# Ledger of designs, part 48: peptides against a protein of PDB entry 5CWW

Target 1, 194 residues: chain A of PDB entry 5CWW
Amino acid sequence: VPKLQGPFDFDLNPEDEQDDEVELKDIYVIGEKPRVADLMRGEEEELEMMKEDQHNGLSLNIICLLSTSGQVKICLDIDGVEAQWLPPRSKNKRLFAPPPEPPSLLTFQTFDTLKPAEVTPDGWPMFSEDATSPYSFYVTHPAGITYISLTPWVFRLESELQSDSEAGTEFRIDLLAKGQGSERDRIFTQTRTQ

## One batch from the design tools (peptide; made by RFdiffusion4, then SolubleMPNN)

Design b2_p30_7_s3
Fold by OpenDDE base, seed 5:
Structure b2_p30_7_s3 (fold): chain B 194 residues (1-194), chain A 30 residues (1-30)
Amino acid sequence: as target 1 above (194 residues)
Amino acid sequence: SAKRQRVLEALKKALEKHREELQKRNAKLL
């Protein structure tokens, strides 16, 4: 039986505790692509199909959170949440295993998709996939549609995660963090015909 | 791996270091 995973601990700095008031409306998960090293135990044919796809993805789960206000939070699963199955009801309750620490999410970026005047109490922003890219998606709201792409940083981060060289990693990661982050573009705005 | 962990720790530190700047950029409304 699949285990419901969560709650997740947000490694939100306490300055983001103002987000405790953020009512989440939707969640969009981009699953990690398997690491090539973990696939080397499979049949060669399955390995070839997966190798082409692996070069084009992040070896971390990405969790996108959407608030009622149209705020998007892009989080990285740094602990690697594996698909968990409910443990078989083995009678040996190891009574004293501390509950596994909930997986930590690292907030990479937070941004708004709506202007303050577009935010309504009855507004229901929703995620929708981009059929052309696993790392791009839309936020749809009655006021408009916003395109989001993670591609500007995802592949650079993966390159650092896969690199064999430690030389310059800290510098390149600092540059990545200072970057503009995700692409955000309002592709449609609903003109209120007054 | 120990290396992946170091990359993620470096990322965490970099994001913390640049938090104010990132927030100012991200707060720019469309």
Scores: peptide ipSAE 0.554, ipTM 0.912, DockQ to the pose 0.727; fails the geometry check
Fold by OpenDDE base, seed 2:
Structure b2_p30_7_s3 (fold): chain B 194 residues (1-194), chain A 30 residues (1-30)
Amino acid sequence: as target 1 above (194 residues)
Amino acid sequence: SAKRQRVLEALKKALEKHREELQKRNAKLL
């Protein structure tokens, strides 16, 4: 049986503490891709097909949060939530190991998908997957549909995580953080029939 | 890995450093 993982601690920067009023409506999770080192334990022939797929993923879980106002928060699981299975019910009440520290989520980016005039109290924004890309998705709301892609930064971040070179890492990470981040495009807007 | 941790710490630090600038950019794109 899969272990329910959580709670997650949000390393929310104190300026996001004013967002204590953000009512979350939906969560979208992009699971981590296996690390090259973890796949090297498998058979070499399956490794070639998996290597092509490996070059195209992040070795961190991505957690996307969606508020009632259409705000999206892109979070990274920096502690790496390993798939934990419920330990088999061994009858021995093993000493409650202190609950592992909840995994920390790093907020990578926060942005809106709705204009202030589009936000309604009864509005229910939702995530939906893009069948063509594991790192792209949609936010749907009665006012419109927004396409989001994480591809502009995901591959660059993974390259730094996999690189053996420490040279220039801090500089490249600084450039990544200063970048535009995720792509956002409003692909549909509901016309109010006047 | 110690290296991965250093990358993630560098990312955290960079995001904190540029937060105000990123917020200002996001507000202009709306």
Scores: peptide ipSAE 0.554, ipTM 0.911, DockQ to the pose 0.609; fails the geometry check
Fold by OpenDDE base, seed 3:
Structure b2_p30_7_s3 (fold): chain B 194 residues (1-194), chain A 30 residues (1-30)
Amino acid sequence: as target 1 above (194 residues)
Amino acid sequence: SAKRQRVLEALKKALEKHREELQKRNAKLL
């Protein structure tokens, strides 16, 4: 039987404690791609086919959260939450293993998709996938549609995660964090006919 | 791996360090 996982802890700055009161409306998950090193234990032939798919993926789960106000949080599963199953009903009272520490999500980026004047009490933003890219998606709201792409940073982060050398890693990670982050483009705005 | 953990810790620290700048950039893109 599948085990429900959670709650998740959010690694947010204490200044964002006010943002924790934000009502979430939707969640979009981009599953991790397998790590090259984990595949090296298998047949060499499966490795070559997966190299093409792996060069373009992140070996971390990405969790996107969408609020009622159209705020998007891009979170990384740094603990590597895997599917858990309920232990078989063993009659042996195994001693209470301490509950596992709750999984932590690292907030990579937070951004708005709506202007303050576009936020309405009855407006419900929603995620939708981009069939052309696993790392791109849309936020749809009655006021407009916003395209989002994680591609500007995902590849660079994966390259650091897969590298054998630590030389220059700190510098490249600092540049990644200072970057523009995810691409965000308003592709459609609803014109109110006056 | 220990290396992956070091990368993630470095990322966490870098994001914390640049948070204010990132927030200011975000506000300009609307």
Scores: peptide ipSAE 0.555, ipTM 0.912, DockQ to the pose 0.639; fails the geometry check
Fold by OpenDDE base, seed 1:
Structure b2_p30_7_s3 (fold): chain B 194 residues (1-194), chain A 30 residues (1-30)
Amino acid sequence: as target 1 above (194 residues)
Amino acid sequence: SAKRQRVLEALKKALEKHREELQKRNAKLL
C-alpha cells in the first residue's frame, strides 16, 4: 500500500518565521521529470520519444505556495519524495525505525504578485497552468494576472544536477542564486473604473 | 548520487549567503 508522504517541513529560515502568519491560499506542484540516466535503462525506442521532452525538465519536484496576499514561494523537494510503501505487517519487524523525517523543502525564491494597495481581505489569488510550458504558470487575482516562468533557472540547475564535472559547479550555482530567478510579468491589471 | 547532493548543498549555501540581497531585489520588482 502506498504511504502518503507529508506534511512537508519548510526549511523556512527563522527570519521568515514572522511570515508563518502567511495564510496559504493555493498550492501548485510541478512534478519531477525522469533523469536521463534513468531513461537510459529503458528500451531504445522509448528513449528517442522521451529525449525530446527530457531536455527541458528538472529532476526535482517544485512546490509553489501562494498566500492570500499574493506572495509566491517557490520550493524545491531536495530529499526526493520516493514512493514509500507501508512495510508489510509482519508481526516481528521491530517498529523501532524512527518515523522518517518529513521531506525538507528548500525555498528557492519568494516574491509578490500584488502591490500592497491591491491586497484585499477578501482576496482569492489562484494558480493556473500555462499550456505552453510545464515550468510556467499564472497567478490570477481580481486586481490582475501575473505570468511566472521558472525557465530562466530550471535548465541551469538541471544541467548542474546531471553534470559529471565538478569543475566550476560552486561558481555556476552561486551565479544561479544571484540571478533574477523566476520571470515575473503582470500581463493584465484590472482598471478600477472610478 | 553524492554529486547531486553536493550540488543541492551548494545551492542551499548560496541561497543563504545571498538571502538579504535576493529579498531586496524581489521587493523592488513591483
Scores: peptide ipSAE 0.557, ipTM 0.912, DockQ to the pose 0.655; fails the geometry check

